# Designs tried in a protein design run: peptides against a protein of PDB entry 3PUK. Part 165

Target 1, 227 residues: chain A of PDB entry 3PUK
Amino acid sequence: ERGLKSVVWRKIKTAVFDDCRKEGEWKIMLLDEFTTKLLSSCCKMTDLLEEGITVIENIYKNREPVRQMKALYFISPTPKSVDCFLRDFGSKSEKKYKAAYIYFTDFCPDSLFNKIKASCSKSIRRCKEINISFIPQESQVYTLDVPDAFYYCYSPDPSNASRKEVVMEAMAEQIVTVCATLDENPGVRYKSKPLDNASKLAQLVEKKLEDYYKIDEKGLIKGKTQS

## One batch from the design tools (peptide; made by RFdiffusion4, then SolubleMPNN)

Design b2_p21_3_s1 (from b2_p21_3, 8 letters changed)
Fold by OpenDDE base, seed 4:
Structure b2_p21_3_s1 (fold): chain B 227 residues (1-227), chain A 21 residues (1-21)
Amino acid sequence: as target 1 above (227 residues)
Amino acid sequence: DLEKAEEDLKKLEERSKKYYE
């Protein structure tokens, strides 16, 4: 299949599963809200089993320790998910798993990363950002995970202008992650709306695409040096 | 949205249990 779902799966397989694969080793995989949606959209449990995942657990829920097994955390770089991870490894007494492999779906802010390093660095075997911040719906359709995007983008209240910019930035970033995942640098097309949201978003996307590919060509890490 | 995610997770977990030994 050449659809977006298959491309996303291949990306995850390469960036996550192949990256931490060890022969004969099974892992517990911890998912958050976003990655649950993501994986459910592009793979089956049998696919995960083939990748060495024995069981999937919700990172937000209380879980029984499985101290003999390593855990694969495929999570978004959010305070909530990170905090849950930290609870799993924050103390020796609370260490739920043997070790952790962490794969963030997007750039992890330094504040969160530093928090992780300060508390449980010894338990972490891998920590990587894989840049997938969208949900594939159809072969050529994806959804963005930006809370209240509609409200802020279409709010006539000037007081929401700053938030609107933040939302658009987030949307643009996620669109770029789609392009990056697909290894495409498309021309951006839009229809102007009364509030010119489409134009603004398009400009942001174009800029970010340009920056991303320039940085990528230089072998630099996206998000850290992008300007 | 959250409910859907939880449902998806539940489904995945249930499927996982079938293969868990």
Scores: peptide ipSAE 0.011, ipTM 0.433, DockQ to the pose 0.019
Fold by OpenDDE base, seed 2:
Structure b2_p21_3_s1 (fold): chain B 227 residues (1-227), chain A 21 residues (1-21)
Amino acid sequence: as target 1 above (227 residues)
Amino acid sequence: DLEKAEEDLKKLEERSKKYYE
């Protein structure tokens, strides 16, 4: 069985590094909190070097300009990460890098995407969504990256109900990205606890899986797998 | 700077370890 880590790495290599690779060109790679964890879970520095990455930088930190080098942004589609990117390229006089390649780990909302286009489209050589929003831990185990998921999902406070729905939606989306990465359409299994969280999540996952395979870029509709 | 990249990645790995605990 292929370990989930290797599958994730292969996906990143194909979708990100191979997509923007130019012979003899080195890039600075900018990571956010999620992608830092993601890459740390599935690759080594030597792997990144082989993919043409000379330096890794935290997008949230102040960085010195390297105007002669292109930057590879591998980031989550969050306002925070996008804002940091915009700071790097928002002003012609203050561009930190020569150009940008942007790869989002998930669907980028139109609002954020439009904001990017409006401010720094000329600096962007590539912008793509790769749909990897999970951290592989073990061969068949992954961790979701949804802030405060536990708190909202298990909160007895009714005032958190709306946020709970948002969190579950995000979790479901991430689970679907795992399935997409593994090229699987599994039957959803869950253990029911006193709360209906598992059932609701399962329903969301099922719905999203159906939607995903119906609109697959390859036009392929896959049946349910035994996973 | 390859050396810097290695250091940076090590730092990132340490942070990741904390995440998995």
Scores: peptide ipSAE 0.015, ipTM 0.400, DockQ to the pose 0.024
Fold by OpenDDE base, seed 3:
Structure b2_p21_3_s1 (fold): chain B 227 residues (1-227), chain A 21 residues (1-21)
Amino acid sequence: as target 1 above (227 residues)
Amino acid sequence: DLEKAEEDLKKLEERSKKYYE
């Protein structure tokens, strides 16, 4: 299958499941709202079982301790998700699981990262950012996880200008993560009429793509691809 | 396992610095 869903699943399998796999070991996987949607869009429960996941739990819910099992946290780098993780491991006497593997879907802010490091470092066996912050729909179609994006982008109220910029930046960042996942540096195409939002977003994406490939993990500058 | 986690954290910190500079 050449679809975006297959590419996303392959990325998650390689970056998350293969990275923490141990022979004969089962893990509990903790998901938040975004990663629940993400996995639901690109895999089945049987796929997760094959990857050594015995149970999926919602990170936001109160859960019973399973002290003999390791936990795989596949979560977004948000204060809410991080706080839930900290509740699981923050107290020495009340650890819910044996150890934690943490995989963030995007860049984790330093403030959150430092908070984790200060309180739970001994319980963490792995901590990685995998840069998947979109939901695949069809072969080359995806949706962005940017709350109220439509409202702010098309709001006629000048008071929303600052929030519009924040939303545009967030959208651009997620588009770049799609490109990174697909291993592409595309030429950006857009329709600008009647508003200039598409043009502005395109400029942000182009800038962020340039920055990303200049400073990627391998230090490689990839050539521009057609899209 | 702990050493690997520490290396990952270090890499994340380095990326963070580059992202904000």
Scores: peptide ipSAE 0.040, ipTM 0.423, DockQ to the pose 0.612; fails the geometry check
Fold by OpenDDE base, seed 1:
Structure b2_p21_3_s1 (fold): chain B 227 residues (1-227), chain A 21 residues (1-21)
Amino acid sequence: as target 1 above (227 residues)
Amino acid sequence: DLEKAEEDLKKLEERSKKYYE
């Protein structure tokens, strides 16, 4: 079964494609490393064609200008991806596309957002955060994208304690995004290990879930769902 | 455009396989 993949696809379709779709209009879609993995895990090229995407391009690569077409940037809010976007629109002479629609997979820091606004505001038709920071594997399985998570979580070096906390926070955040995507507020379960990492992560997830549903824009507090 | 798109996606998928394997 591919339940999680379908949910992720539906989320992307609604949050990204439906948001910028215009009848009869084709767009070039720019992807980074993460969003390439994300889309490849939950859709086919035929699906993207149906959503008005004519071609997919890697944002990190040098690309020929297609000035008559609008570009859909589905990217992570990282300095690298943002810098690539800025190269596409930062100067009038180097403008690659007609206009840009930007969809970030997560919260974009104000510093990056302000940098974009300052240089490319006239070229941007849409800028939205969609909160998808995981890769679906199976029906109920996903992969977290947290670099060096294993190293820091299992490092015996006390100097890595601060970084371990950052990694745990990032992992917890991604788990919460999965729950949000699935519209679930689960009771968190974990296996005991030699280290308290699982317990700590569980606590972080529970806290973040509580915060997420408590401050939901719709004012709805969801009860616990099945674990 | 279709052929190019399919090729591009295939390439992207192939690169993504490294993440899953």
Scores: peptide ipSAE 0.018, ipTM 0.430, DockQ to the pose 0.023

Design b2_p21_3_s2 (from b2_p21_3, 8 letters changed)
Fold by OpenDDE base, seed 1:
Structure b2_p21_3_s2 (fold): chain B 227 residues (1-227), chain A 21 residues (1-21)
Amino acid sequence: as target 1 above (227 residues)
Amino acid sequence: EEEEAKKSLEELEEKSKKYYS
């Protein structure tokens, strides 16, 4: 079995690098906090060089213009990351790069997408969602990127109940993303704890997996796979 | 360019590690 890191790298290579690659062309790659973690977990700088990336930059930092080079934005669909992108291309005088390729790690809300289109459409050569919202740790182990998940899931405060459901939904979505990336439909297993969080999460994952594979692009219902 | 890229990735990796610490 190929390790999770290799699968994630292969997906990024195919969905991002191969999609925008031009022979002999180098790009600057812009990363945010999540995509920095993601790439650090599954590749080395030598791998990125082979994919035509000359420099990696943090999207949140002030950067010098390199107007002769195209930029590859591999970022999360957050207001913060989008605002940084818009600052790079929002005005003719502030245009830092020749053009932009944008790859979001998850679904980009229409509000953010429309904001990008309205201000920077002429500078964008590609804009895609690739659906990778997890960090591979070991061969078959990953870490979810859900802020404050522990706090809300284990909060005794009933006022956090609504937020807990949102967090659980986000966790379930990320787990389904892992399964989709691995092309797996696992039987969900969990251990009971004092809180019913594990059972609730398992139910959400199972439901979302069923929905995902029922609506699969091929219209094929995939059977359960052993993981 | 390669050395700058290596440095950039190393810096980003260090920041990533700090986030998990």
Scores: peptide ipSAE 0.020, ipTM 0.485, DockQ to the pose 0.024
Fold by OpenDDE base, seed 5:
Structure b2_p21_3_s2 (fold): chain B 227 residues (1-227), chain A 21 residues (1-21)
Amino acid sequence: as target 1 above (227 residues)
Amino acid sequence: EEEEAKKSLEELEEKSKKYYS
């Protein structure tokens, strides 16, 4: 079994690097907090060099213009990351790079997408969603990027119930992206004790998996795989 | 998590600078 890290790297390589690769062309890659962790978990700088990345920069930092270079933005679909991108290309005079390739780790809300289109459409060569919203840790272990998930899931305060549901929904979505990346439809297993959070999360995952495979363009309804 | 993310990013940036020079 190929480790999850290798699968994730392969997904990024095919969905991002192969998609924008041009022979003899080097790019600057812009990362945010999540994608930095993601790439750090599944590749080395040497791997990125092989994919035509000359330098990596933090999207949140002030950066000097490199107007002769194209930029590859591998970022989360968040207002913060999008705003930083918009600052790089918001005006002709403010363009930091020659052009942009944007790859979002997950679904980009229409509001953010429209904001990008309205401001920077001429500078964008690619804009895609690649659906990788998890961090591979071990061969079969991954970490979800859901802020305050632990707090809300284990909070005894009933006032947090609504937020707990939102958090569990986000977690379930990320788990489904793992399954999609691995091309698996797992038989979900969980322990319900001491709280029913695991049961609820499992139900959400199962529902989302069903929806995903129903709407999958390939129409491949896969049976439950070993989890 | 934010501090770890910043650290990871800084490490990548430092490595990147070595290859760019």
Scores: peptide ipSAE 0.021, ipTM 0.547, DockQ to the pose 0.019
Fold by OpenDDE base, seed 3:
Structure b2_p21_3_s2 (fold): chain B 227 residues (1-227), chain A 21 residues (1-21)
Amino acid sequence: as target 1 above (227 residues)
Amino acid sequence: EEEEAKKSLEELEEKSKKYYS
């Protein structure tokens, strides 16, 4: 079943493509490693063509300028992806495209945002953050984008305890983002054996879900939809 | 399915590059 994939696609369509859509206009879309995987998991090239995307390019690669076309950057808020964008539109180099629409998959740190603003503000038509930090596998299965999660969660080294906590926090945040995307307030279930990591993660998720739905944009408290 | 999707996107990237070359 493709339930989660369809939800993710609908979110991207609404938050990204519909937001920058102009009738009769084609755009080049720039992707990084994560967004390439994300789109690959939930859409086909024909879907992207229908949304006005003519060409997909890897942001990390050297590309020839297409100065007559606008570019849609759908990228992670990382120093690497931001630096590649800055190379395309930076004041010290020729602009590769006519203008830029930037959509980040998550919260962009102020340091990165300020760097973009200082160098490329005149070239940017849109800059938005969309909260999609997971890759759908099945209707109820997804992969979290947390680097080195396996290593830190299963590390026997006590020196990694603080990093393990940070990783678990990041995982919990992404799970909450999935729930928000699905408009669901689930009950958390887990297998606790052989490690207590699943229990700790479940507690973090439950706490964050409670906080999220208590402070909903409309001030509405949503009850649990799934157990 | 994920591998097929990735392959499809890669093929599309290649086709797209050929279309504009």
Scores: peptide ipSAE 0.132, ipTM 0.703, DockQ to the pose 0.018; fails the geometry check
Fold by OpenDDE base, seed 2:
Parts: C-alpha cells; structure tokens; sequence
Structure b2_p21_3_s2 (fold): chain B 227 residues (1-227), chain A 21 residues (1-21)
C-alpha cells in the first residue's frame, strides 16, 4: 500500500523489529496507549507474527511472568510507561521476562533514561529511540498524540500558558518526526485563526526541521521542499 | 500463542479504533 501507513510500518519494521530480531526467537511485545494506536493503524496481527511477536500485552495491565521469554517494549518515553517497565524488572527476584528490548517512540528524557539505567541495566539488551510519535489515519493524514493539546492550546486561562508552550513543542516535535519518516523537508503552511497557535507552531516546526536536516542520520543536508 | 496474540491485538485494536478509523 502506498501512503503514510506503509511508511510508518516500514519504519517500525526496520527500526524496531529488524534491530532486535533473532532467528527462531519469539518475543512478547509490550505496548502502551500510543503504540497500541500506532500499530493498530498501520499493521495487522499477522504482520507482527511475521516479525517474531507471539503475544502482545498492555504494559499498564498486570501481567503474569513469562520468565523464559524476552520482552520487546515498544513504548512512549513517558513516566507512566517507564514506571510500568521498571515494575517488570525492578526486583531481581520478580523479573517478569528474561530480558528487555526497549524502543521509545521519541526522545527519552535523561531523567527517565537514568532511572532505567540505574535500576534495570543488566536486563536491557537494547534501548533505542525511534522517531515515530504520530498516528497515521489516511494516506497523508496523521493525528498528533499530545495529551490535552486542545485544552491547553485553546484555553483562555493565562495560567495554562506555560503548559501550552510545552504542548506546542511536543506537537512540533511530532510533526518533525512525520517529516523525517517521510524523508521530506516541507514548507510549512497554516491557516490563520483567532489565536496565534498556528503561527507559533509553524515557527517551531520550521526551526526543528532546520535543525534536523542540518545533521540527518546520513550526515546529509537536504534542501527544503514544498509539500 | 498465535491465538493469544491475535486476541490481544484485536482487543487493543477495538479499544483504539477511534484513533485510526
């Protein structure tokens, strides 16, 4: 299939599944809220089986230990998801799985990373950040996954101004990850609304795109394109 | 295991349907 869904799937396949795949090895995959939505939008269970996933589990749920199997954590770099991971491996006697492969959908803050490193380093076989923080819906349509984005962006309460900036930063980052996934450096277009949100977001996106393409994964500088 | 995985994903897909449909 052509479109954003296929691109996202290909990215996940190469960045996650191919990275940790071992011949004949099956893994349990742990998903959080975002990655559940993400995978549901771009793949089928049969696709996951082909990638060596035998069981999918919700990281937020209580789960029985499967100590003989390795776990693939495909999760967001959030305190909630990280805490759930830490519960699975935090105790020497209570490890739920044999080992962990962790793939974060976005940049993991140093605070969270250090917390993981301090408590579970011996159990981790891989820890990597990938750049997929959006949900593909249509061929060229995606949904940003930023909690309470609407509330903070459109809140008339001045007390939410700081949070609004954080939300906009997160949104901009997600948009950049879409561009990176599509290997595009688009011109930013926006519709002027009564609020300056669109303009601010556009500026953030432009800045982040510039920064990203200055130093891409291949060390190449890509010219700005018009999408 | 395959059936369990299938059920798990189907459950998750149903819960997340609003985000990709």
Amino acid sequence: as target 1 above (227 residues)
Amino acid sequence: EEEEAKKSLEELEEKSKKYYS
Scores: peptide ipSAE 0.021, ipTM 0.449, DockQ to the pose 0.024

Design b2_p21_3_s3 (from b2_p21_3, 9 letters changed)
Fold by OpenDDE base, seed 5:
Structure b2_p21_3_s3 (fold): chain B 227 residues (1-227), chain A 21 residues (1-21)
Amino acid sequence: as target 1 above (227 residues)
Amino acid sequence: EEKKAEESLKKLEERSKAYYE
């Protein structure tokens, strides 16, 4: 048991693998950059084999068709990953796989979702969003996947203020997904020095946590836990 | 299938190493 890694793996197992599991059936799993890192951080190939995955492929790479096998897409809801998926199933004659199960690591924007529906809905057996947009490292340590976060958060250039806010918003969202994964409502702690970025981020996290638990389907209202 | 699995394992390991280095 490796703390956060095991929790993340259990969530993936339940939300993804158990959801599309069929006895005796093997699938090809397609990963993008983020999900490659994610799975690498919390499982081994032997674990994937136990879940019925025979081979993993990079969604961004050119791949030979394996038309007799179903594909499990575990990908980020990005235009790049979605476009790669669409190339695999854009036409019936060019389908690379028998069918697709799609699991997004986060909320998929309606624009992308609609694009998928319009082009290859008949090939999709499952489309689900799961809330895992972070990389577990050690115990309760995780890494956020927010491009240029460091650059913008620590930039002294006032012209980057708007982008800094966007980055902080994205970071806060990912932190909330961690909390959701762990079923925690933490009392957020931070060190504000030397910049006030930590305070701002903490406020965003708190706000998003409140929103999450208010709209949670389980109606779970939890008090703040020690973080 | 076994060979593919082994190859996948190798790829996963390589990617993992690249990420953590």
Scores: peptide ipSAE 0.024, ipTM 0.407, DockQ to the pose 0.023
Fold by OpenDDE base, seed 1:
Structure b2_p21_3_s3 (fold): chain B 227 residues (1-227), chain A 21 residues (1-21)
Amino acid sequence: as target 1 above (227 residues)
Amino acid sequence: EEKKAEESLKKLEERSKAYYE
């Protein structure tokens, strides 16, 4: 049994599929690069069929219209993915599907969100942020998706210092997302590395975890859990 | 629809393998 994969799948099932499911209705699901990897890591096509998905499509590819079917967009909140969505619904002639359900893997910037609302609001039945920005590998192993993280974190170039901080912040946020998904508040452990990146990242994670659990919707302060 | 599902399954599996290799 792979615990982390199961937890991620349950989260997606509850937050995405159960949220938009209608009895007897099939949907086309649109995926981007990240969500393709995510779903591939934690489910099979048979699982998706059980959730009412007839076919999965790449959002970046040219696709034939299926105007009688609703589309489920499970995508990252990036300009590229949003632009592809806008092409699907931006004009009456270009409307590829009956309606859209949009689930973002992370916080969608207001600029992108407003752009969607302004052009496609009538076609959107649901738009949610579900906060899943990691890929499970094993029971307690996950992969972060932070582009160029290695390059910036280990760059000797001082000009990359600001970018390094941004990358580390993004990594810390994703780690906190994993903890939130698992309902855990772990004690952070790390090995010493050159440039002390592990220590800095650990401090960011600890701070963010504290903030997350202190400001929990239930107002509950959770103690540290063993991981 | 079944054929499309099978094709999607194959693609998903191929992508999964490629990611973990």
Scores: peptide ipSAE 0.025, ipTM 0.380, DockQ to the pose 0.023
Fold by OpenDDE base, seed 2:
Structure b2_p21_3_s3 (fold): chain B 227 residues (1-227), chain A 21 residues (1-21)
Amino acid sequence: as target 1 above (227 residues)
Amino acid sequence: EEKKAEESLKKLEERSKAYYE
């Protein structure tokens, strides 16, 4: 029941907390909607305390400055979350925290990254992308977090076609992050439905898996495995 | 304390949804 949750927690611990840990230092952690769900699914607040987090805050909320403390932003690479971060550090006189460590749950688009770099690079001590874009539910069950996914994927309105493609891309990316987290390159299986969504998604996943395992984090090529 | 911590995390989750919407 807890297999996937344990894997996710271990990944976060290694990729985020161990990466920015400093002896005797406590940080405020800023979470967005996705990362709040993610952490709530795989850890307890006591676990976060053990990792040097004193307080967790909602990035979307207006917060009082704590200028003496560093902030750990564990957020999704979305315009909304990035904008909230920029509000915290965009003005020299209005910095909310002493410095920022940013960990994105997925690839951050260059446009967003450049925006951050241009406005508050001096405040950033670390900026890293990790590959965790799913919510673990059961041992081998996870939920994708793509806003309005159902609406766009199953919309009969042709005007939503472009948005549907964006959603499908996001879903595929998240599935790949699951595979990466589990260190697996599975064969893709899908059930045919009235719409071609499953087929399209499968193709996207396969392509992304190939790209990912061409050059993994260790520079190794991993062979295809059976699911 | 653990219980309180868990409650705090849950509250944050609910508020996060509200701000996102």
Scores: peptide ipSAE 0.027, ipTM 0.440, DockQ to the pose 0.023
Fold by OpenDDE base, seed 4:
Structure b2_p21_3_s3 (fold): chain B 227 residues (1-227), chain A 21 residues (1-21)
Amino acid sequence: as target 1 above (227 residues)
Amino acid sequence: EEKKAEESLKKLEERSKAYYE
């Protein structure tokens, strides 16, 4: 059984596809590196076809305009992905699609949001954060999309301390998105390591979980659940 | 659809501010 994959797919289906579904309408879906991996891990092309996606395109690549079709952007809230989106809709001459539906995998920073709002607001039919920043591997296994996480977290080089902190923050954020996806607010458990990375990460996760459930999609405060 | 988009953008902005501040 692929439990976690099914959960993730269900989340995407409800939060993204059902949200923008229009009967008889086909969309082009734009993916970045992370969302490509994410969808590849939990669905097939046939599944996407059933959801009204005619073709998937890489947002980073140059693409031919298809001005008669709406585009579904399922992307990470990163400068790179946002910049690519802006190139697609930032000017009248550069408008590649009829309109855009944007679904971010995580919270969009204000700086990026402001850029989008300032230049492309009229082209956007939907903009939503869906809080999926992890990749399901197996039934209950997932990976975090944090480049070089292992290296920086376990590096004995003190010069990497700042980067280690950034990586831990990113990991904590993604763990929280997993919990959100699973609708769980777990008590964090960990085993201590010589560098106390697990403890630090646990603290970050706990803090972020608290913050998340204080300000969740429904504005509700949830109690802790048992993992 | 435009109104829906505006609402969603507003919500996104509000949520982002709350999260990152």
Scores: peptide ipSAE 0.030, ipTM 0.497, DockQ to the pose 0.757

